# Peptides against a protein of PDB entry 5OK6: the designs that were tried, part 56

Target 1, 215 residues: chain A of PDB entry 5OK6
Amino acid sequence: ELPGLDSQWRQIENGESGRERPLRAGESWFLVEKHWYKQWEAYVQGGDQDSSTFPGCINNATLFQDEINWRLKEGLVEGEDYVLLPAAAWHYLVSWYGLEHGQPPIERKVIELPNIQKVEVYPVELLLVRHNDLGKSHTVQFSHTDSIGLVLRTARERFLVEPQEDTRLWAKNSEGSLDRLYDTHITVLDAALETGQLIIMETRKKDGTWPSAQL

## One batch from the design tools (peptide; made by RFdiffusion4, then SolubleMPNN)

Design b2_p14_8_s3 (from b2_p14_8, 5 letters changed)
Fold by OpenDDE base, seed 2:
Structure b2_p14_8_s3 (fold): chain B 215 residues (1-215), chain A 14 residues (1-14)
Amino acid sequence: as target 1 above (215 residues)
Amino acid sequence: SEYDSLSISPSQPP
């Protein structure tokens, strides 16, 4: 059963637990398509539960670029294309109105950047490859706050690198040259890695030489 | 086999 309209409004817009609550690192937030959310606002503010302003089920279809991988469209803007809700508020709306059949929730994490918390709507998708087989890529998502060390570990895992094998990363830059990712403690953000960027894992030879040193 | 000669320019540390 739907709660009263005022109760819905207070629950979703409550500054302590609703949309206006402070961001906290590691928390899950959810995207809601703006038009749906505005329709819901109009419905609950209208005071008539039987009104033609009933929003129906949550439908985020316009936020997706595809219905296969459920990737977001590029360039979506908060407050223009979508509204962010904390997990509790999202779950209430889904419980009350439902979510369009087959659509996944658009869950995102709050990340802590040097001066701000933000919901990371667009994690970085990196193309991981081996230096000796550039034709076989693994696309992996990383947070901007993830370390290069995590990228390296992930690459090692995806490529089934043995623990005794020594590996290092290179990033293909915009000029087409390769930049060595020396510091594994810096973040993906600090390394200025971007979505679609090719990350090359180089494996050290058994003779102790690096393949790149022979090129 | 196109060996894309990845010109790994070692960026010299400053």
Scores: peptide ipSAE 0.015, ipTM 0.578, DockQ to the pose 0.441
Fold by OpenDDE base, seed 1:
Structure b2_p14_8_s3 (fold): chain B 215 residues (1-215), chain A 14 residues (1-14)
Amino acid sequence: as target 1 above (215 residues)
Amino acid sequence: SEYDSLSISPSQPP
């Protein structure tokens, strides 16, 4: 059974688990399509449970660019295209109204930026390649707050690099040249890495030379 | 190789 309309409003908009609660780094938040959410608001504010304003099941179809990988459309804007809800509020709405059949939840993490917490709606998808085989890429998702050191470790793992092999990263820039990612302590954000960017892992030769030093 | 055709520049230190 659906809770009373006032109880729904209070639980989703207010209190310790409401939409307006403070963001905390590492917590999960969920996207809800804006039109559905506005219809829900109208329903619970109307005071009539039998109203024609009943929102039905949550349907986020308009937020997805594909129904295979369930990737979000680019350029979605909070408050225009979607609303962000904390995990508890999302789970309440799903339990009350359901989620459209086959659609996954759109879960995102709160990240800590230098001056603000933010829900990271668009993590960075990098194309990881080896210097000797640019045609074989691994697409991997990273947070903007992840270190270049994590990108390097992830590349080493994906390419099965042995612990004794030395590796370093290069990023292909907008001009088509390669910029060396020499500082592994900076973040993906600080390095200005973008979705779809090619990241080249270079492996040191057995003779102690780098492949790029011969170019 | 496609790698050999790429211009490699060191990123400027911050």
Scores: peptide ipSAE 0.017, ipTM 0.575, DockQ to the pose 0.614
Fold by OpenDDE base, seed 4:
Structure b2_p14_8_s3 (fold): chain B 215 residues (1-215), chain A 14 residues (1-14)
Amino acid sequence: as target 1 above (215 residues)
Amino acid sequence: SEYDSLSISPSQPP
């Protein structure tokens, strides 16, 4: 059963547990398409349960680039294309109105950046490859706050690298050259890694030499 | 520079 309109507004828009609540690192937030959300606002603010303003089920279709991988469109802007709701508020809306059939929730995490908390709507998608097989990529998402060390560990895991094998990372830059990622303690953000960037895992040879040292 | 740009030209397969 749908709560009263005032109760819906209070559950979703409040500053303690709703849309206006402070961001906390590691928490899940959800995207809601802006037009749907505005229709919901109009419905609950109108004070009349007139079906003419009823928003229907949550439909985020316009936010997706594709319905196969459910990737977001690039360049979406908060407040223009979508609103962000904390998990509790999202779950209330889904419980009340439903979600369009087949659409996944658009869940994102709050990350801690040096001076701000932000919902990371666009994690960094890296193309992980081996130095000797550039044609076989693993696309993996990383937070901007993830370390290069995590990227390296993830690459090793994806490529089933044995524990005794030494590996290191290179990033292909915009000029087509390779920048070695020496510091594994810096973040993806600090390394200025971007979505779609090729990350090459180099494996040390059994003779103790690096493949790149012979190029 | 923490980034030594090694131009690893992709070895064209022979």
Scores: peptide ipSAE 0.017, ipTM 0.538, DockQ to the pose 0.124
Fold by OpenDDE base, seed 3:
Structure b2_p14_8_s3 (fold): chain B 215 residues (1-215), chain A 14 residues (1-14)
Amino acid sequence: as target 1 above (215 residues)
Amino acid sequence: SEYDSLSISPSQPP
């Protein structure tokens, strides 16, 4: 059963798990399409449970660019296109109104940046390839706060690299040249890696030479 | 800031 309208409003807007609660690193937040959310606000503030303002099920369809991978449209803006809710508030709304059939929740993480917490709506999607097979890419999502070391480990895992094999990364830059990612302790953000960027994993040869030294 | 240009939602005000 739906809780009372005032209870819904207090729970989602001003409750312990309200949308205006402080961000905490590592927490999950969820996107809700702005028009649906405004309709819900109008419904619960109207005071009439039988009103024509009933929002129906949550429908985030307008936020997606595709229904295959459920990728978000580029350039979505908080407060204009969507609102962010903490996990508990999202689960309350889904429990009360439902979510559109077949549509996944849009879960995102709070990340810690220098002196600020943000919900990372657009994690970085990198194209991982091997130096000897540039035609076979693995698209992998990373946080801006993930280390280059994590990118390298992930590449090694995806390509089934043996523990004894030595590997290193190169990034293809906007000019089409390759930049060596020497420091594995810096973040994806610090390395200025972007979505769709090609990351090349080079594997050291058995003779101890690097393939790139012969190019 | 450099971080404001990222495809990351701003922190909610306290």
Scores: peptide ipSAE 0.014, ipTM 0.485, DockQ to the pose 0.020

Design b2_p14_8_s4 (from b2_p14_8, 4 letters changed)
Fold by OpenDDE base, seed 5:
Structure b2_p14_8_s4 (fold): chain B 215 residues (1-215), chain A 14 residues (1-14)
Amino acid sequence: as target 1 above (215 residues)
Amino acid sequence: SEFDSLTISPSEPP
């Protein structure tokens, strides 16, 4: 059952628990396509439940670049293409109006950057490869706040590296050369790693030499 | 391999 229009507005557009609530690191927020959201605003502000401004089901189709992996289009802008809602507000809207059949929710996490919290709409997609097979990549998403140590552990897991095998990472830079990721305690952001960047896991040889020592 | 054709960045310590 749909709540009264004033109740809907107060529950979603609230500074304490709704759209305007403070961001907290680790919390889930959800994207709503802006046109739908504006239609909903017009509906609830109009005061007529039988209005032709009824928004119907939430439809985020225009935010997706594909319906297979449900990846977002690049370059979407908050307040232009979508609005962000906290989990509670999102769940209310879905409960009231439904979500378009087959569409997943667009869930994102709040991350803590040095001076700000933000919803990380675009995690970094890295292409993980082994030094001996650069053509076989594993695309893995990382937060900008994830450590290089996590990237290395993830690469080891994906490539089924045994605990006794020694490994290190290289990033292929824009010049096509290799930058060694020496410090595993810095973040993906601090290392300036970008989406689509090739990250090479080098495995130490049985003779104790590194493959890169021959470059 | 393609790896063998890559160059290490000059910023690396020797």
Scores: peptide ipSAE 0.222, ipTM 0.810, DockQ to the pose 0.830
Fold by OpenDDE base, seed 2:
Structure b2_p14_8_s4 (fold): chain B 215 residues (1-215), chain A 14 residues (1-14)
Amino acid sequence: as target 1 above (215 residues)
Amino acid sequence: SEFDSLTISPSEPP
């Protein structure tokens, strides 16, 4: 059963789990398509539960670029294209109105950047490859706050690198040259890594030489 | 390999 309109409004906007709550690092937030959310606002503010302003089920279709991988469209803007809700508020709306059949929730994490907390709507998708087979990529998502060390560990795991094998990373830059990711403690953000960027895992040869020493 | 055709960026001077 749907709660009273005033109760819905208070729960979603002004509650301890409302839209205006402070961001906290590691928390899950969810995207709601802006038009649906505005329709819901109009419905609950109108005071008539039987009104033609009923929003129906949550439909985020316009936020997706495809219905196969459920990737977001690029360049979506908070407050224009979508609203961010805390997990509890999202779950209330889904419980009350439902979510369009087959659509996944658009869950995102709050990340902590040096001066701000934000919901990371667009994590970085890196193309992980081996130096000896650049044509065989693994696409992996990383947070901007993830370390290069995590990228390296992830690459090692995906490529089934043995613990005794020594490996290092290169990023292919916009000029088509290779930048060495020396510091594994810096973040993906600090390294200025971008979505779609090729990250090459180089494995040290058994003779102790690096393949890149021949470049 | 295709890797062998790539160039290393100049190391930023320390």
Scores: peptide ipSAE 0.237, ipTM 0.811, DockQ to the pose 0.685
Fold by OpenDDE base, seed 3:
Structure b2_p14_8_s4 (fold): chain B 215 residues (1-215), chain A 14 residues (1-14)
Amino acid sequence: as target 1 above (215 residues)
Amino acid sequence: SEFDSLTISPSEPP
């Protein structure tokens, strides 16, 4: 059953637990399509539960670029295209109105940057490859706050690199040259790595030489 | 390999 309209408003817009509550690193937030959310606001503010302003099921179809991988469209803007809700508020709305059949929830994490918390709507998808086989990529998602050290560990795991094998990373830049990722303690953001960027894991030879020393 | 055709950026390590 739907709660009373005033109760719905208080649950979703409550500054302590609702939409306006402070962001906390590691928490899940959810995207809601803006027009649906505005229709819901009008419905609950109207004070008539039988109003023609009833929003129906949550439908995020306009936020997706595809229904295969459920990727978001590029360039979506908070407050224009979507609203962000904390997990509790999202689950209330889904329980009350439902979610369009077959659509996944658009879950995102709060990340902590040096001066701000934000919901990371667009995490970075990197193409991980080995230096000797650039045609075999593994697409892996990373946070902008993940370290280059995590990217390297993930590449080693995906390629089943033995613990005794020495490895390092290169990023292919927009000019098509290779930038070496020397510092493994900096973040994906600090390294300015972007979605679709090729990240090359170089493995040290048994003779102690690096393949790139021949370039 | 295709890797051998790539150019290393002259960026010095920070």
Scores: peptide ipSAE 0.213, ipTM 0.808, DockQ to the pose 0.751
Fold by OpenDDE base, seed 1:
Structure b2_p14_8_s4 (fold): chain B 215 residues (1-215), chain A 14 residues (1-14)
Amino acid sequence: as target 1 above (215 residues)
Amino acid sequence: SEFDSLTISPSEPP
């Protein structure tokens, strides 16, 4: 059974786990399509449980670019296209109304930026390649707050690099040249890495030379 | 290789 309309409103908007709660780094938040959420608001504010304003099941179809990988459309805006809910509020709405059949939840993490917490709706998707085979990419998702050191470790793991092999990263820039990622302690954000960017893992040769020294 | 056709940016390391 659905809770009373006032109880729903309090639980989702004004509860200890409501929409307006403070963001905390590492917590999960969920996207809800804006039109559905506005229908729900109208329903619970109307005071009539039998109202024609009943929102039905949560349907996020308009937020997805595809129904295979469930990638979000680019350029979605909070408050215009979607609303962010904390995990508890999302789970309440799903338990009360359901989620459209086959659609996954759109889960995102709160990240800590220098001056603010933010829900990271668009993590960075990097194309990891080896210097000797640029045609064989591994797409890997990273947070903007992840270090270049994590990107390097992830590349080493994906390419099964032996512990004794030395590796370093290059980013292909918008001009088509290579920028070396020297500092492994900076973040993906600080390095200005973007979705779809090619990241080249260079492996040192057995003779101690780098392949790029011949460029 | 395709790698050999790439150019290193002139940006000095910070």
Scores: peptide ipSAE 0.218, ipTM 0.808, DockQ to the pose 0.775

## One batch from the design tools (peptide; made by RFdiffusion4, then SolubleMPNN)

Design b2_p15_1_s1 (from b2_p15_1, 5 letters changed)
Fold by OpenDDE base, seed 2:
Structure b2_p15_1_s1 (fold): chain B 215 residues (1-215), chain A 15 residues (1-15)
Amino acid sequence: as target 1 above (215 residues)
Amino acid sequence: EIIKVTDEQLAAASA
């Protein structure tokens, strides 16, 4: 059932539990298309439930690049294209108004950066390949806060590398060279890895030599 | 020291 308009406003805009609540690492937040949200604001502020300002169901269609993979458009800006709501507020709105049929929720996680918490709207998509088969890539999504060690473990898992096989990573840079990702304790952010970047997993030879060391 | 190699070099060394 749809609550009273004042109750809706307080529930969603409440600074303690609503849109203005502090970000906490690991929490889920959801994107809501800005125009819909503004229409909702007008509706609940108008004080008339029967008004022509009723927002209808949540429709995030304009935020998506496609309806197949439901990837977000690039370059979306908070406060201009969308608003962020904590999970509780999102679920309230969905329960009250519904979500457009077939659209998935746009869920994102709060990440901890060195000086700030942020909702990670755009995780990094890396292209993982093996050194001996550069033509076969696996696209894998990572947080900026994920370690290079996690990228390596993920690559090993995707390529079914046996535990006894030794592996290491290289990142293809903008100059076309490969930079060795030696330190596995730094993050994807620290390594300045970007979406679409090729990450090469090199496997040590049985003779104990690295393919790249013969260069 | 960051060792820089080309992808072509790495591919060739893997062959």
Scores: peptide ipSAE 0.171, ipTM 0.826, DockQ to the pose 0.457
Fold by OpenDDE base, seed 3:
Structure b2_p15_1_s1 (fold): chain B 215 residues (1-215), chain A 15 residues (1-15)
Amino acid sequence: as target 1 above (215 residues)
Amino acid sequence: EIIKVTDEQLAAASA
């Protein structure tokens, strides 16, 4: 059963579980398509539960690029294309109105950046390749807060690198050159890695030399 | 120190 309109407004917009509550690192937030949310606002502000302004089920279709991988469209803007709700508020809306059949929730995590907490709507998708087989890529998502060390470990795991094999990373830059990622303790953000960027894992030769040293 | 190489050069050195 739907709560009263005033109760819905208070539960979603205000309070400890509302849209305007402080962000906390590690918490889940959810995207809601802006037009639907505005329709809901108009409905609950109108004061008539039987009005023609009933929003229907949540439909985030316009936020998705595809219905296969459920990737978000590029360039979506908070407040223009979507609103962010904390998990509790999202679950209330889904419970009250439902979610369009077959659509997954758009769940994102709060991350801690220098001097700010942010919902990471767009994690970084990197193309991982081996230096000796540039045509075979693994696309892997990373947080901006993940370390280069994690990227390296992930690459080693995906390529089934043995523990005794030495590896290092290179990032293909905008100039078409490869920049070596020396410091494995910095973050993806600190390294300025971007979605779609090619990351090359170089493996040390059995003779103890690096392939790149012959350049 | 930033070492800049092309991917083509790296691939060639690995062959």
Scores: peptide ipSAE 0.180, ipTM 0.828, DockQ to the pose 0.506
Fold by OpenDDE base, seed 1:
Structure b2_p15_1_s1 (fold): chain B 215 residues (1-215), chain A 15 residues (1-15)
Amino acid sequence: as target 1 above (215 residues)
Amino acid sequence: EIIKVTDEQLAAASA
């Protein structure tokens, strides 16, 4: 059963637990398509439950680039294209109105940046490859707050690298050259890695030499 | 010193 309109408004827009609540690192937030959300606002503010302004089920279709991988369109802007809701508020709306059939929720995490908390709407998608097989890439999503060490570990796992094998990473830069990622403790953000960037995992040879040392 | 290597060079060194 749908709660009263005033109760819905309070639950979703309440500054303590609703849309305007403080961001906390690690918490999940969800994107809601702006037009739907505005329709919902109009409905609950109108005071008439039988109003023609009923928003129907949540439909985020316009936010997706495709319905296969459910990737977000590039360049979406908070407040223009979507609204961010904390998990509790999202789940309430879904329970009340439903979500379009087959459409996944758009869940994102709050990350801690040096100066602010932010919902990371666009995590970094890196193309991981091996130095000896550049044609086979693994696309892996990382937070900007993830370490280069995690990227390396992930690459090792994806390529089934044995524990005794020594590996290191290179990032392909805008000039077409590879910059070595020496410091594994810095973040993806610190390394200025971007979505679609090629990350090459180099494996040390059995003779103890690096392939790149022959250059 | 950051050694810059091209992907072509890296691929060639693996052959």
Scores: peptide ipSAE 0.177, ipTM 0.828, DockQ to the pose 0.486
Fold by OpenDDE base, seed 5:
Structure b2_p15_1_s1 (fold): chain B 215 residues (1-215), chain A 15 residues (1-15)
Amino acid sequence: as target 1 above (215 residues)
Amino acid sequence: EIIKVTDEQLAAASA
């Protein structure tokens, strides 16, 4: 059952707990397709529950580039293509109007950057490979705030590297060379890693030498 | 110090 229109507005578009609430690192926010949201706004602002402006179920289809892995289209802009809602507000809308059948919610996390908090709509997708098998990549998503150390640990896990094996990372740069990711404490952002970038995990040889030392 | 190595060099050293 739908609550009153004024109640809907207050629960979704308030500055304390709704759309305008302050961002907090680690919180989940959800994307809502802009056209649907605008129709909802018109509906609740119109004051007539029987209005033809009833938005129907939430449909984010236009935000997805595919329905296989439910990736977002590139270049979506907040306020133009979608609206961000905190978890509570999202769940209210879903409970009231429903979500289109088969569509997953578009959940994103608030991240803390040096001078700003923002919802990370586009995590960095890195292509992880081994130095001896560059043709077999694993695509893994990382936050811009994740450390290179986490990238390394993730690579080790994906490639089933034993704890006693020593590994290090290289990033393929725009010049086609590999830059060694020496400092594991810097973030993905600090290292300027980009979506689609190849990250090579080098494993130390049993003789104690690095493959790259023969170069 | 950023050590730059080409993919080809790294692949060759792995062989």
Scores: peptide ipSAE 0.179, ipTM 0.829, DockQ to the pose 0.478

Design b2_p15_1_s2 (from b2_p15_1, 5 letters changed)
Fold by OpenDDE base, seed 3:
Structure b2_p15_1_s2 (fold): chain B 215 residues (1-215), chain A 15 residues (1-15)
Amino acid sequence: as target 1 above (215 residues)
Amino acid sequence: ETIKVSDEQLEAWSK
């Protein structure tokens, strides 16, 4: 059964626990397709339960580029394409209206940047490769707040690098050059790494030389 | 540290 329309509006739109509540790092927020949300707003503000304005089940289909991996379309904009809701508000809406069958929720995390919190809608997908096998990539998602050290550790784990092997990272830039990711303490954001960017893990030779010396 | 590499050089490095 649906709550009263005014109760729905207050629960979802209130500044304390609704859409406008402060972001907190590590919390989960959910994307709702904008047209559905506007239909819901019109329904609850209309003051009647007329089926003509009833929004139906939440359907985020237009936000997805595929229904296999459920990847988001590129370039979606908050307030234009989707609305962000805190977990509690999302769960209320799903409880009241349902979610389209087979469609997963679009859950994202709040991240802390130097001066702001934001919902990280698009984590960075990096293509991890070894210097001696550039054709075998591992696509791995990272937060913009993750360190280059984490990227390196992840690459070492994926490629089964032994603890005694020395490794370092190179990023292929837009000019086709390799930029060495020397500082492992900076973030993915600080290094300006982008989705689809090739990250090359170089392994030091047993003779103590680096393969990149041949470039 | 930036190394200018051609695609050919990078492919050769991968061999």
Scores: peptide ipSAE 0.336, ipTM 0.909, DockQ to the pose 0.917
Fold by OpenDDE base, seed 5:
Structure b2_p15_1_s2 (fold): chain B 215 residues (1-215), chain A 15 residues (1-15)
Amino acid sequence: as target 1 above (215 residues)
Amino acid sequence: ETIKVSDEQLEAWSK
C-alpha cells in the first residue's frame, strides 16, 4: 500500500536516511533516472494521490547503454541524468511504485577519496593479460580505491598462477609504452589507471630473469 | 620504470 504523499516525501528527502543523508564509505546507493524522480516529486508535492502526475514504476532505461550487460551510458551526470538514493530510500520507492520488469537496480558503492566521500558510479574496467599471451584478456572491474596489490592478486587468480611463481604488473600507457606498477600499496586512482587499459602480468623465468629484459 | 616498446616488439614478446 502506498503511504500518504507527505510521508513519502519525508521518508525519501530527509537528511538522516534519505537523499540528503551524508555518504558513508562502503554503503550502497542506487541511481534513479532524473525525469522519473522529478515526476515523483511533483506527484507527492501536489497533494492529490489520484493526480495525473502519478510517476508509475521506476524506469531507468535511458541510463543504460544496452539491456544485455546493463552497462551505464558514459558521461551521465548526477542531478542532470540521475539522482542518488541510499538503500533504504530506494527500497521504499521500489516497494511503492515497482521497478520496470527485467531491469536490474543500479547499485553503486560509496568510496573514500582524498578529502571526500563519493558514490563510485563508474568503477574501472581493466584488461588483464599475460605477457606471453596478449590476445587473451580478462576484463575485471575494480574500484579506484582498490590497491595495485589487489589487481595483481586478481590477475594471478584469473590466470591460475601457482603461489611459487613470481609476478609483476605493467600498464600500457597512451603512448604505447609500458609503465611498471612497482608499488602494490597505491590505489588504481593513484596509478591513474583507466577503463579499457591493458594491464600486463609478467611472470619471472625459472632462471630468475624477467621477460621484460628482452624488450 | 617505463619501457618504450613498439607494437611489433610487444607482439614478439608475447610469442
Scores: peptide ipSAE 0.326, ipTM 0.906, DockQ to the pose 0.917
Fold by OpenDDE base, seed 1:
Structure b2_p15_1_s2 (fold): chain B 215 residues (1-215), chain A 15 residues (1-15)
Amino acid sequence: as target 1 above (215 residues)
Amino acid sequence: ETIKVSDEQLEAWSK
């Protein structure tokens, strides 16, 4: 059953878990398609629960580029294409109106940047490969705030690298050259890594030489 | 450290 319209408005806009509440690092927020949300606002502000302005179920179809991997379209803008809601507010709306059949929720995390907190709508998708098998890629998502050390550990895990094997990363840059990711303490953001970028894990040879010495 | 590589060199490295 739907709560009273004023109660819905207070819960979603002005509650402790409302849209305008402060961001907190590590919390989950959810995207809601803007036109649906505006229709909901008009509905609950109208004061008539039987109004023709009833928004129906949440439908985020226009935010997705595909219905296979449920990837977001590129270039979506907050306040124009979508609104962000805290997890509690999202779950209330879903419980009241439903979500379009088959659509997953669009969950994103709050990240801490040096001067601001932000919902990371577009995490970085990196193509992880081994130097000796560039044709076998593993696509892995990382936060811009994740360290290069985490990228390296993730690559080692995906490729089943033994603990005693020495490894390092190279990023293929826009010029087609390889940049060595030697500082493992910097972030994906600091390294300016982008979605679709090829990250090559090089494994040291048993003779102590690096394969890249042959390039 | 930046290494200039051609696509042919990368393909050869991957073999």
Scores: peptide ipSAE 0.325, ipTM 0.904, DockQ to the pose 0.927
Fold by OpenDDE base, seed 2:
Structure b2_p15_1_s2 (fold): chain B 215 residues (1-215), chain A 15 residues (1-15)
Amino acid sequence: as target 1 above (215 residues)
Amino acid sequence: ETIKVSDEQLEAWSK
């Protein structure tokens, strides 16, 4: 059952669980397609529940580039293409109007950058490879706030590297050179790693030499 | 540390 129009507006736009609530690191927020959201606003502001302005179910189809992996289109802009809602507000809207059949929610996390909190709509997708098999990549998503240490641990896990094996990372840069990711305490953002970038895990040889010494 | 590598060198390194 739909709550009263004024109640809907208050739950979604106002209060501690509304669209305007402060961002908190680690919290989940959800994307809603902007046209649907505007239609909902018009509906609840119109004061007539029987109005032809009823928004129907939430349909985020225009935000997706594919219906297989449910990847977002590139270059989507907050306030133009979508609205961000906190989890509570999103769940209210879904409970009231439904979500288009088969579509997953577009959940994103609040991250803390040095001077700002924001919802990370586009995490970084890195191509993890081994130095001795550059043709076999594992695509893994990372936050810009994730450490290079986490990238290294993730690579080690994906490639089933034994604990006694020594490993390090290289990033292939836009010039085609390899930048060594020496400091594992810096973030993906600090290292300026980008989506689609090749990250090479080098494993130390049994003789104690590094394969990169031959480059 | 930055190593300038050609695609050929990378392919050779992968073998």
Scores: peptide ipSAE 0.333, ipTM 0.907, DockQ to the pose 0.919

